# Peptides against a protein of PDB entry 3B8E, part 30

Target 1, 230 residues: chain A of PDB entry 3B8E
Amino acid sequence: PFLIFIIANIPLPLGTVTILCIDLGTDMVPAISLAYEQAESDIMKRQPRNPKTDKLVNEQLISMAYGQIGMIQALGGFFTYFVILAENGFLPIHLLGLRVNWDDRWINDVEDSYGQQWTYEQRKIVEFTCHTPFFVTIVVVQWADLVICKTRRNSVFQQGMKNKILIFGLFEETALAAFLSYCPGMGVALRMYPLKPTWWFCAFPYSLLIFVYDEVRKLIIRRRPGGWVE

## One batch from the design tools (peptide; aimed at target 1 S63 M71 L75 Y213)

Design b1_p18_2_s1 (made by RFdiffusion4, then SolubleMPNN; from b1_p18_2, 18 letters changed)
Fold by OpenDDE base, seed 3:
Structure b1_p18_2_s1 (fold): chain B 230 residues (1-230), chain A 18 residues (1-18)
Amino acid sequence: as target 1 above (230 residues)
Amino acid sequence: SLLLELLKELLKELIEKA
């Protein structure tokens, strides 16, 4: 989000405090919960990793985590961001290069895509209105990420949802997201203005996409072991 | 990656306040 903010010179889509809430708040318990996941049924059929040659983090894992899933997460967040700004009169094309004027408190006549003028205060309200939905979108997408990380090869339907710590993690991150979104004072303290409940659903297609993508990937791996998709 | 972005933003804020 911050890289796109700099490169595209758009209004800030996600604040620093919100990023901290993701990395330290919503992601910590879910990540720890994976240590309590049951082993896959075929784990003992796999050859042991050679600790001298085989890295724990390989190129395939990096490609999947950051190159594929991470990009889908980012796209989900930015989709929500662009929808909110578009609903407020700022089409995506108009946002390019707008940051300098957007952040200037002395410019009170920034025009939207329809010629409406926006004061600095109005613009900052819209900006901070984007932070909460972006954050919630990431959390909703992380539900799918956590679930797909349960297994390397087996379907989630084969593995099941028996890990109580993982289930607790899903509730914890959701509860934290709800708290940050709806608790009075969060707009002032964290620049996270209250979220319309409808915005929770904006992330669902992306969460579903990740889930379906990973299940299809795992299905291909099961049918064609040793393929490039692994 | 989010931590890196956070660090970059914090650095930016520090530079702006300095």
Scores: peptide ipSAE 0.014, ipTM 0.438, DockQ to the pose 0.029
OpenDDE base, seeds 1, 2, 4, 5: peptide ipSAE 0.013, 0.013, 0.009, 0.014; ipTM 0.395, 0.370, 0.339, 0.447; seed 4 fails the geometry check

Design b1_p18_2_s2 (made by RFdiffusion4, then SolubleMPNN; from b1_p18_2, 18 letters changed)
Fold by OpenDDE base, seed 1:
Structure b1_p18_2_s2 (fold): chain B 230 residues (1-230), chain A 18 residues (1-18)
Amino acid sequence: as target 1 above (230 residues)
Amino acid sequence: EELLKLLLELAKKLIEEA
């Protein structure tokens, strides 16, 4: 998100506070819950990694985590961001290069895509209004990400949802996201303004996409072991 | 709750620095 903010010079899609809320708030408990996941049925059939040759974090893992899943997550967030800004009169094309004027407190006549002028204060409200839905979008896509992380090779349908701590983590992150989004004072405290309930659904296609993508990936791995997809 | 407090404190610091 921040890279696109710089490169495209768009209004800040996700604030530092919201990033911290993701990393420290909504992602920790779910991530820890994976430690309590049942071992895959084939785990004892796998050779142990060679600690001298096999990296813990390999190119495939980086590609999967950052290049594939992370990109889908980012796309989901940006989709939500663009939807919210478009609903407020700022079409995606109009946002390109707008950051400089957007962030200038002395410019109070920034025009939206429809010629409406926006004061600095109004723009910042809209910007911060985008942060919460972006954050929520990340949480929703993290549902899928957490579920797909239960296994490396087996389908989630084969593994099942028996990890009660993981289920708790899903509820916890969702409850925390709802709390941060709707609790009075969060707009002042965290610059997280409340979002319309409908904005939660913006992430659902991307969450489903992550899930389907990984299930297909795992299916390919099961059918073609030793492929580049592992 | 402690995590939330920590986040709030961090947020306050970030807001004060921003």
Scores: peptide ipSAE 0.008, ipTM 0.379, DockQ to the pose 0.020
OpenDDE base, seeds 2, 3, 4, 5: peptide ipSAE 0.000, 0.000, 0.000, 0.000; ipTM 0.236, 0.256, 0.272, 0.200; seed 2 fails the geometry check

Design b1_p18_2_s3 (made by RFdiffusion4, then SolubleMPNN; from b1_p18_2, 18 letters changed)
Fold by OpenDDE base, seed 1:
Structure b1_p18_2_s3 (fold): chain B 230 residues (1-230), chain A 18 residues (1-18)
Amino acid sequence: as target 1 above (230 residues)
Amino acid sequence: EELLELLKKLLEELIKKA
C-alpha cells in the first residue's frame, strides 16, 4: 500500500497507525495461534529440511507470501480505498499525482472529479475515512490467510478447524477491528473513523479468492509433488 | 498530524533505501 502511495502519488490509503494496529494488534494472536495447529497428517512422511541447503525462507515462499497472497490482499485494500474515494467524488484516475496537493494544508481548493472543492480538513477526513475500511479489509483477508496457513499441503477441509486458539484468534482480530472501527474516540486517537457496516463485505470476495487460490495451489501440490508451486 | 507526517517521511525514506 505504501509503495503505491509513493509511486502513484495518491492520498495515503493506509496510515501508519493502522499498519501498527495490524502488525501488533490483529496479526499477533492469529500468528501465535498457528503454533497450536495440529501437524499435517503427512508431515512425518516428509524428508527433513537440509539446514545447509534448504533456506527456511526461500524464493518460493517469498513469491507466495508477498508476490501472490500479499498482492491479493493489497488489491482488496485498494479496491475498498478506491470505492470510498470514488463515493466521495475522487475517481481513481484523479487520485494519480494528487498527493502533493492533497497533503498541502495551504491548498483548500483541491477539486474532486466533479469540480467540488475540498478543504484540507475535509480531505483529511476522507483520507482517514479510507484508513479504517482498508484496515478492516486487511483483517478480513487475513481470515483467509490464517486459515490457509494452517497447512502447506493438505486442504483445510482435511485439516479441519479444531484449533481453538486459531478460532479465538479469528474472533479476537475481528473484535479488535470492530473496536478500533467503532469505539468512540478512535477517530481522534488513531485517526480511525467509523465505517459503514457494509464495508466489511467489500473484502469478502478477496478473502474467498485467497482461500480458493490456496486450495487450488495445495490441490496441485498434492497431485504433482515437487512442482514449482510448492 | 505532525507525527503522522513524520512517520510518513520516515517510511518514505526507508522505502527509498530499500
Scores: peptide ipSAE 0.000, ipTM 0.274, DockQ to the pose 0.040
OpenDDE base, seeds 2, 3, 4, 5: peptide ipSAE 0.000, 0.000, 0.000, 0.000; ipTM 0.258, 0.274, 0.215, 0.279

Design b1_p18_2_s4 (made by RFdiffusion4, then SolubleMPNN; from b1_p18_2, 18 letters changed)
Fold by OpenDDE base, seed 2:
Structure b1_p18_2_s4 (fold): chain B 230 residues (1-230), chain A 18 residues (1-18)
Amino acid sequence: as target 1 above (230 residues)
Amino acid sequence: SLLLELLQELAERLIKEA
């Protein structure tokens, strides 16, 4: 998110405090919970492979965990960010290069995509309005990500949700998201303004998409071991 | 990745305030 913010010179989609809450409050507990997930039966039944191959598999798993999940989360967050700004009159194309004027306190006539002028205070309210939904979107996407990452080849329907720690992690991150979104004073303390309940559902299509994608991927892996999808 | 982004943002803010 921050790299896109710099490269595209768009208004800040996610504040530092929100990022910290994601890393420490939302990502750590689920990550720990995944460490306690029981190994997939198919993985445990495999004979020890060549250490080089096992290392490669681990690197691929690490790449999926840190690379793909992070990218998926970021994409979900940015989707929510662009939707909110578009609803407030700022289309994605108009946001490109707008940061300099957006952050300037002396410019009170920044125009949106429809020619409406926005004061600095109004712009910052809209910016901070994006922080909470971005965070919530990450949490909602993590529901799907955690569920799909618990297995390598088996479907969620086959493996089930037996890890109590994982379930606890899902509830914990959801409770944290609700707390940060609706607790009084979070707008002042964390620059996270209250979230409309409807925004909790903005990430659902995306979560469903990645869930379906992963189930299809796993189905292909089961039918064609050693294929390009593995 | 998010931690790195946090660190980068903090660094940028510190540079702007200095």
Scores: peptide ipSAE 0.014, ipTM 0.401, DockQ to the pose 0.029
OpenDDE base, seeds 1, 3, 4, 5: peptide ipSAE 0.012, 0.008, 0.008, 0.014; ipTM 0.359, 0.378, 0.354, 0.396; seed 1 fails the geometry check

Design b1_p18_3 (made by RFdiffusion4)
Pose (drawn by RFdiffusion4):
Structure b1_p18_3 (pose): chain A 230 residues (1-230), chain P 18 residues (1-18)
Amino acid sequence: as target 1 above (230 residues)
Amino acid sequence: ITVVIIVVVIIIIVVLLV
């Protein structure tokens, strides 16, 4: 968000005070939950994991979580950003502009008068909004992530999907997300009431592609064991 | 694969911004 927020002055899609509410507020229990996820094979069948080569974090990881999924998620919440403005003052070709606040009203876009009314408001579309829908969309993509990372080589199919803990926390996350999105008050120091019917399902189209994606690779990694690029 | 995904995403973003 902040990166694009510079390349094309298209208003702060994700908020800072909003970031400190996902890794340190949303994905919390899920990250923990992952730990309770059980085995994946006869483990005591493999040579001790060398320490110099086989690391914990590496390209294999980063490339598949920063340069792959981390992107598909990105669109999703970024897509919702537009819809959150679209059904309000969509600038899919417009936007791209510094939105000052000492002016008050004097400008707008796409047949409007947004000002002191819609200036305290002109932002109420990302503050109380956009950030929020983007926020939720991140959570919403985090579902399939917290299930495509649940396994490392087996389809969630012929593999246990019985992580009682994760499941009851995947909700204890998605729910908090709503309570943090409709919390009558703290919503001030935070975001605002989104349109439940849709101001949620925006990233939903995406969470899927995620689950659908890596699910194939795993099954790709298999059908071709020695594997290639995968 | 990673590069392709990154490129595809950047293209999509560019399209959305255009």

Design b1_p18_3_s1 (made by RFdiffusion4, then SolubleMPNN; from b1_p18_3, 12 letters changed)
Fold by OpenDDE base, seed 5:
Structure b1_p18_3_s1 (fold): chain B 230 residues (1-230), chain A 18 residues (1-18)
Amino acid sequence: as target 1 above (230 residues)
Amino acid sequence: EAEEIREKVLEIIAELLE
């Protein structure tokens, strides 16, 4: 998100507070919960890793985590961001290069795509209105990420959902997201304005996409072990 | 500002984890 903010020079899509809430709040308990996951049924049938040649973090894992899944997460957040701004009169093309004027508190006549003028205060309200739905979108996508991380080769349907700590992690991150989104005063204290409940559903297609993509990937790995997809 | 934000977030997390 921050790289696109710099390159495209658009209004800030994700605030510092929301980033910290993701990194420290919503990701910590779910990540720890994976240590309590049951072993896959075929783990003892795999060849031992050669510690001299086989890296624990290989190019395939980096590609999946940062190149594929991470990009789908970012796309989900940006989709929500662009929809909210478009509903408020700012079409995506109009946002390119707008940041300089957007962040200038002395410019109170920034025009939207329809010629309506926006004060600095009005623009910041719209910006902060985007931060919370972007955050919630990431949390909803993280549900899929956590579930797909339960296994490397087996389907989630084969593994099941028996890890109670992982289930607790899903509820914890969701409860935190709801608290930060709807608790009175969060708009002033954390610049996280409340969102309409319908915005939670905007992330569901991306969460489903991640889940389906990973299940297909795992299916390919099971059918063709040692391939480039593993 | 970043430190103040971090403290607020950590407080919220602590309350939810108790």
Scores: peptide ipSAE 0.006, ipTM 0.288, DockQ to the pose 0.018
OpenDDE base, seeds 1, 2, 3, 4: peptide ipSAE 0.000, 0.000, 0.000, 0.000; ipTM 0.311, 0.315, 0.289, 0.233

Design b1_p18_3_s2 (made by RFdiffusion4, then SolubleMPNN; from b1_p18_3, 12 letters changed)
Fold by OpenDDE base, seed 3:
Structure b1_p18_3_s2 (fold): chain B 230 residues (1-230), chain A 18 residues (1-18)
Amino acid sequence: as target 1 above (230 residues)
Amino acid sequence: ESEEIRKLVLDIILELLK
């Protein structure tokens, strides 16, 4: 989010505090829960990793985590961001380069895509209105991300949802997201303005996309072991 | 405080991008 904020000079899509809440709050328990996942059925058929030659983090893992899944997650967040701004009169094309004027407290006549002028205070309300839905969108796509991370080759349907700690992690991150979104005072403390309940569903297509994408990937790996998709 | 943190993070990112 910050890279696009800087490169495209758009209004800040996700606040710094909200990013910290994701990294330290919603992601920690789910990530730890993966350590308690049951081994895949074929684990004993795999050769052990050679610690001297085999990297823990290889190019394939980086490509999958950041290049594929991470991009889908980012797209989900930005989709929510652009929808909210468009509903408030700012079309995506109009946002390019707008940051400088958007963040200037002395400019009170910034025009939207329809010629409506916006004061600094009004613009900041809209900006902070984006932060909570963006945050929630990330949490919702993380549900799918956590579930797909359970296995490397087996389908989630083959592995099942037997890890109680992982299930707890899903509830914990959801409860934390709800708390941060709806608890009184969070708007002032975190600059996360109230979330319309409909925004929780905005990310569902992206979560489904992540899930389907990974299941198809795993299916290809099972059918063609040693392929470039592995 | 949030504005200061934002500025700090932005400065760090900008330094890392140099």
Scores: peptide ipSAE 0.007, ipTM 0.355, DockQ to the pose 0.030
OpenDDE base, seeds 1, 2, 4, 5: peptide ipSAE 0.007, 0.000, 0.000, 0.006; ipTM 0.359, 0.322, 0.229, 0.359

Design b1_p18_3_s3 (made by RFdiffusion4, then SolubleMPNN; from b1_p18_3, 14 letters changed)
Fold by OpenDDE base, seed 5:
Structure b1_p18_3_s3 (fold): chain B 230 residues (1-230), chain A 18 residues (1-18)
Amino acid sequence: as target 1 above (230 residues)
Amino acid sequence: LAEEIRELFLKILEELLK
């Protein structure tokens, strides 16, 4: 998110507080829950790997897969960001290079894509209105990310959802997201303004995309063991 | 209850940021 913020000079899409809430709040319990996941049914049927060659290749492929998932998550967040700003009169093309004027408190006549002038206070309200939906988008895509991390090779449908701690983690993430989004005073304290409930659904296509992507990846691995996708 | 939870959350954040 910060790289795009710097390169494109757009208004800040995700605040520091929201990042901290993701890193410390929403990801901790889910990560711990994976320690209680049952082993895959085929784990004992796998041939012993060469610790010198096969481990290195596997680590690279896993790293690439997580990198790709992270990119899909970021795209989901930015999609929500651009939609919100577009609904408020700022088209994506107009946001390029706008940050300099956007962040200047002395400029109170920044024009949107339709010629409407925005004061500094109005702009900051819109910016902070984007932070919460971006955060919620990340939480929603993290549902898919956590679920796909249950297995390396088997489908989630084969593994099932028997890990009660993982289920608790999903509810904890969702409850925290709802709390930060709708609790009175969060706009002042954390600069997380309330979002319309409809914004929760903006992330669903991306969550589904992550899930489908990983299931297809795992399907390929099952059909072609030792392939480039493993 | 929401306010109490908010205050607790803010305290935790403050401690984590120290």
Scores: peptide ipSAE 0.008, ipTM 0.332, DockQ to the pose 0.016
OpenDDE base, seeds 1, 2, 3, 4: peptide ipSAE 0.000, 0.000, 0.000, 0.000; ipTM 0.280, 0.282, 0.298, 0.223

Design b1_p18_3_s4 (made by RFdiffusion4, then SolubleMPNN; from b1_p18_3, 13 letters changed)
Fold by OpenDDE base, seed 2:
Structure b1_p18_3_s4 (fold): chain B 230 residues (1-230), chain A 18 residues (1-18)
Amino acid sequence: as target 1 above (230 residues)
Amino acid sequence: ESEKIREEVLKKIEELLK
């Protein structure tokens, strides 16, 4: 998120402190939870041909998978960010390069996509309004990601939710999201305004899409082992 | 209740941004 902020020169979608909360509270617990997941039977049956090369390949695959998960989460967050700003008059294309004027306290006539002028205070309110939904969206997307990452080939319906640590992680993430979203003072402390409950559902279609996509992918892998989708 | 909290937070932020 921060890199996109710099590269695109858009208003800050998520505060640094909030990012730290995600890293420590949202990303760490799931990562630990996944470490305790039972190995898929298909992976365990394959003897490593070469421990060195197979370990390297496995590390690369794991790194790629985690990288992809992070990208998906970021995409979900940015989607929510752009939706909120668009609802407030700022279309995505208009946000490009706007940061300099956006953050300037002396400019009180920044125009939105419809020619409405926004004061500095108004702009900052809109900016901070994006922080909580962005965070919540990441959490909601992460629910799906955690569930689908349990297995490489087997359906979630076949493998089930047996890992108690993973289940606990899901609840912990949800509780943290609720706490940060609705606890008094979080708006001042973390620049996270209270979120309307309806925004929790904003990411659900996206999460569902990822879930369906992964199930289809796994189905293809089961039918055609060794395909390019593996 | 969430709306009330939001209003209070907004007021505080407006004060901080002045």
Scores: peptide ipSAE 0.015, ipTM 0.506, DockQ to the pose 0.019
OpenDDE base, seeds 1, 3, 4, 5: peptide ipSAE 0.015, 0.014, 0.015, 0.015; ipTM 0.503, 0.414, 0.450, 0.403

Design b1_p18_4 (made by RFdiffusion4)
Pose (drawn by RFdiffusion4):
Structure b1_p18_4 (pose): chain A 230 residues (1-230), chain P 18 residues (1-18)
Amino acid sequence: as target 1 above (230 residues)
Amino acid sequence: SVISVVIVVIVVVIIVVL
């Protein structure tokens, strides 16, 4: 968000005070939950994991979580950013502009008068909004993530999907998300009431592709055991 | 890495289109 927020002055899609509410507020219990996820094979059948080569974090990981999924998620919340403006003053070709606040009203876009009224408001479309829908969209994509990372080589199919903990936390996350999105008050130091019917399902189209994606690779990694690029 | 590059490119393209 902040990266694009510079390349094309298209208003702060994700908020800073909003970031400190996902890794340190949303994905919390899920990260924990992952730990309770059980085995994946006869483990005591493999040579001790060497320490110099086989690491914990590496390309294999980063490439598949920063350069792969981390992107598909990115679009999703970024896509919702537009819809959150679109059904309000969509600038899919417009936008791209410094939105000052000492001016008050004097400017706008796409047949409007947004000012002191829609200036305290002109931002109420990302502050109380956009950030929020983006926020939720991130959570929404975090579902399938917290299930495609649940396993490392087995389809969630022929593999236990019985992580009682994760599940009851996948909701204890998705729920908090709503309570943090409709919390009558603290919503001030935070975001605002989204349109439940849709101001949620925006990233939903994406969460899928995620689950659908890596699910194939795993099954790809298999059908071809020695594996290639995968 | 190739796959990652491809995805990155695709994503960038989509963002540019948008």

Design b1_p18_4_s1 (made by RFdiffusion4, then SolubleMPNN; from b1_p18_4, 15 letters changed)
Fold by OpenDDE base, seed 1:
Structure b1_p18_4_s1 (fold): chain B 230 residues (1-230), chain A 18 residues (1-18)
Amino acid sequence: as target 1 above (230 residues)
Amino acid sequence: REEAERIRNEVLETLLRL
């Protein structure tokens, strides 16, 4: 997200505080959950593969899978960001290069895509209105990520949601997202304005996409054990 | 701001009714 913000010179899609809340609030509990999760019985039953050849391939593939999931998460967040800004009169093409004028507090006549002038305060309210749904989008996509990370080869439907720590992690990140979104004062304290409940659903296609992608990947791995997808 | 407060209140009222 931050790289696209720099390269495209768009208004800040995700605040530093929201990033911190993701890293400390939403990623930490899942990571702990996964650390205490009994490794999939198939992962432990595998004889130690040749540590030189098979670890490198596996680490590369895990890194690629996480990289791909992270890209889908970012795309989901940016989609939500662009939709909100478009609904407020700022089309995606108009946002390119706008950051300098957007962040200038002395410019109070920044035009949107329809010629409407926006004050600095109005622009910042819209920007901060994007932070919350971007964060929520990441959380909703992380639901799928957490569920898929539980299993390496088996379908989620086969292993089930038996891990109480995983369920707790999903509850915690959702509760945190709701708290940050709707608690009074969060707009001032964290630059996170409340979002309409409908915005929670904007992430669902991307969550489903990750889920389908991982299930297809696992299906390929099951059908072709030792293939390049492992 | 008023819209944000309205949304917040609607959500809070909905949560309190659950």
Scores: peptide ipSAE 0.099, ipTM 0.754, DockQ to the pose 0.016
OpenDDE base, seeds 2, 3, 4, 5: peptide ipSAE 0.017, 0.091, 0.080, 0.024; ipTM 0.427, 0.747, 0.744, 0.590; seed 5 fails the geometry check

Design b1_p18_4_s2 (made by RFdiffusion4, then SolubleMPNN; from b1_p18_4, 14 letters changed)
Fold by OpenDDE base, seed 3:
Structure b1_p18_4_s2 (fold): chain B 230 residues (1-230), chain A 18 residues (1-18)
Amino acid sequence: as target 1 above (230 residues)
Amino acid sequence: SLLAELIRELVLKTLLEL
């Protein structure tokens, strides 16, 4: 989010405090829960990793985590951001380069895509209105990410949802997201204004896309071991 | 350097608004 804010000079899509809530709040318990996942049924048929030659983090893992899944997550968040701004009169094309004027407190006549003028106060309300739905979108997409991370090769349907700590992690991150989104005072404290409940559903297509994509990937790996998809 | 300064400025701005 922050890189696109700089490169495209768009209004800030996700606040620094909100990013910290993701990294330190919603992601910790889910990540720890993966340590308690049951071994895949074929793990004893795999040779042990050679600690001298095999990296723990390989290029395939980086490509999957950052290049594929991370990009889908980012697209989900930005989709929500652009929809909110478009509903408030700012079409995506109009946002390019707008940051300088958007963040200037002395400019009170910034025009939207329809010629409506926006004061600094009004613009900041809209900006902070984007932060909470963007955050919630990331959390909803992380549900799918956590579930797909349970296994490397087996389908989630083969592995099942027996990890109680992982299930707890999903509830914890959701409860934390709801708390941060709806607790009185969070708009002042965290610049996270309350979101309409409908915004929770904006992420569902992306969450489903991640899940389906990974299940298809795992299916291909099972059918063609040693392929380029592995 | 510019990115680090911008991050510092945003962090400081956020902390000062809290």
Scores: peptide ipSAE 0.019, ipTM 0.466, DockQ to the pose 0.027
OpenDDE base, seeds 1, 2, 4, 5: peptide ipSAE 0.015, 0.012, 0.019, 0.016; ipTM 0.407, 0.381, 0.507, 0.434

Design b1_p18_4_s3 (made by RFdiffusion4, then SolubleMPNN; from b1_p18_4, 14 letters changed)
Fold by OpenDDE base, seed 4:
Structure b1_p18_4_s3 (fold): chain B 230 residues (1-230), chain A 18 residues (1-18)
Amino acid sequence: as target 1 above (230 residues)
Amino acid sequence: ELESELIRKLVLETLLSL
């Protein structure tokens, strides 16, 4: 989000408070839950990792995490962001380079794509209105990310959903996201304005895409061990 | 005040959509 904010000079898609809520709130319990996942059925048939040559974090893992899954997650978040801004009169093309004028409190006549003028206060309300749905979108795509992280090679359908701590983590992150989004006073305390329930569904296609993509990847790995996809 | 009013409207719309 921040890279696109800087490169494209668009209004801030995700606030610092919402980022902290993701990193310290919604991601922590799910991440811990993976430590309790059952070993894959073929784990004893794999060669042991050589701790001297095999890095725990390799280029393939970075490519998968940031280059593939992280990109799909970012696209989901930005999709929600652009939809909300478009519903408020700001088409995606009009947002390019708008940040400088958007963040200037002395400019009270910023025009949207339809020629409507927006005061600084009105613009900041719209910006903060985007933060909560973007946050919720990230939580929804994290459901898929957590599920795909259960296994490296086996399908989730082969592994199953037997990890009760992981299931608890999914409910916890969802409940926390709902609490932060809808609890009275969160708009004042955290600048997290309430969102329409329909915004939860905006991320579902991207969550499904992550899941399908990873299952196809795992299928390829199972059919062609030692390929570049591994 | 404008922020408070918008928040109230969003809360109300959200509650009505549930």
Scores: peptide ipSAE 0.016, ipTM 0.483, DockQ to the pose 0.017
OpenDDE base, seeds 1, 2, 3, 5: peptide ipSAE 0.005, 0.014, 0.000, 0.013; ipTM 0.368, 0.374, 0.239, 0.385; seed 5 fails the geometry check

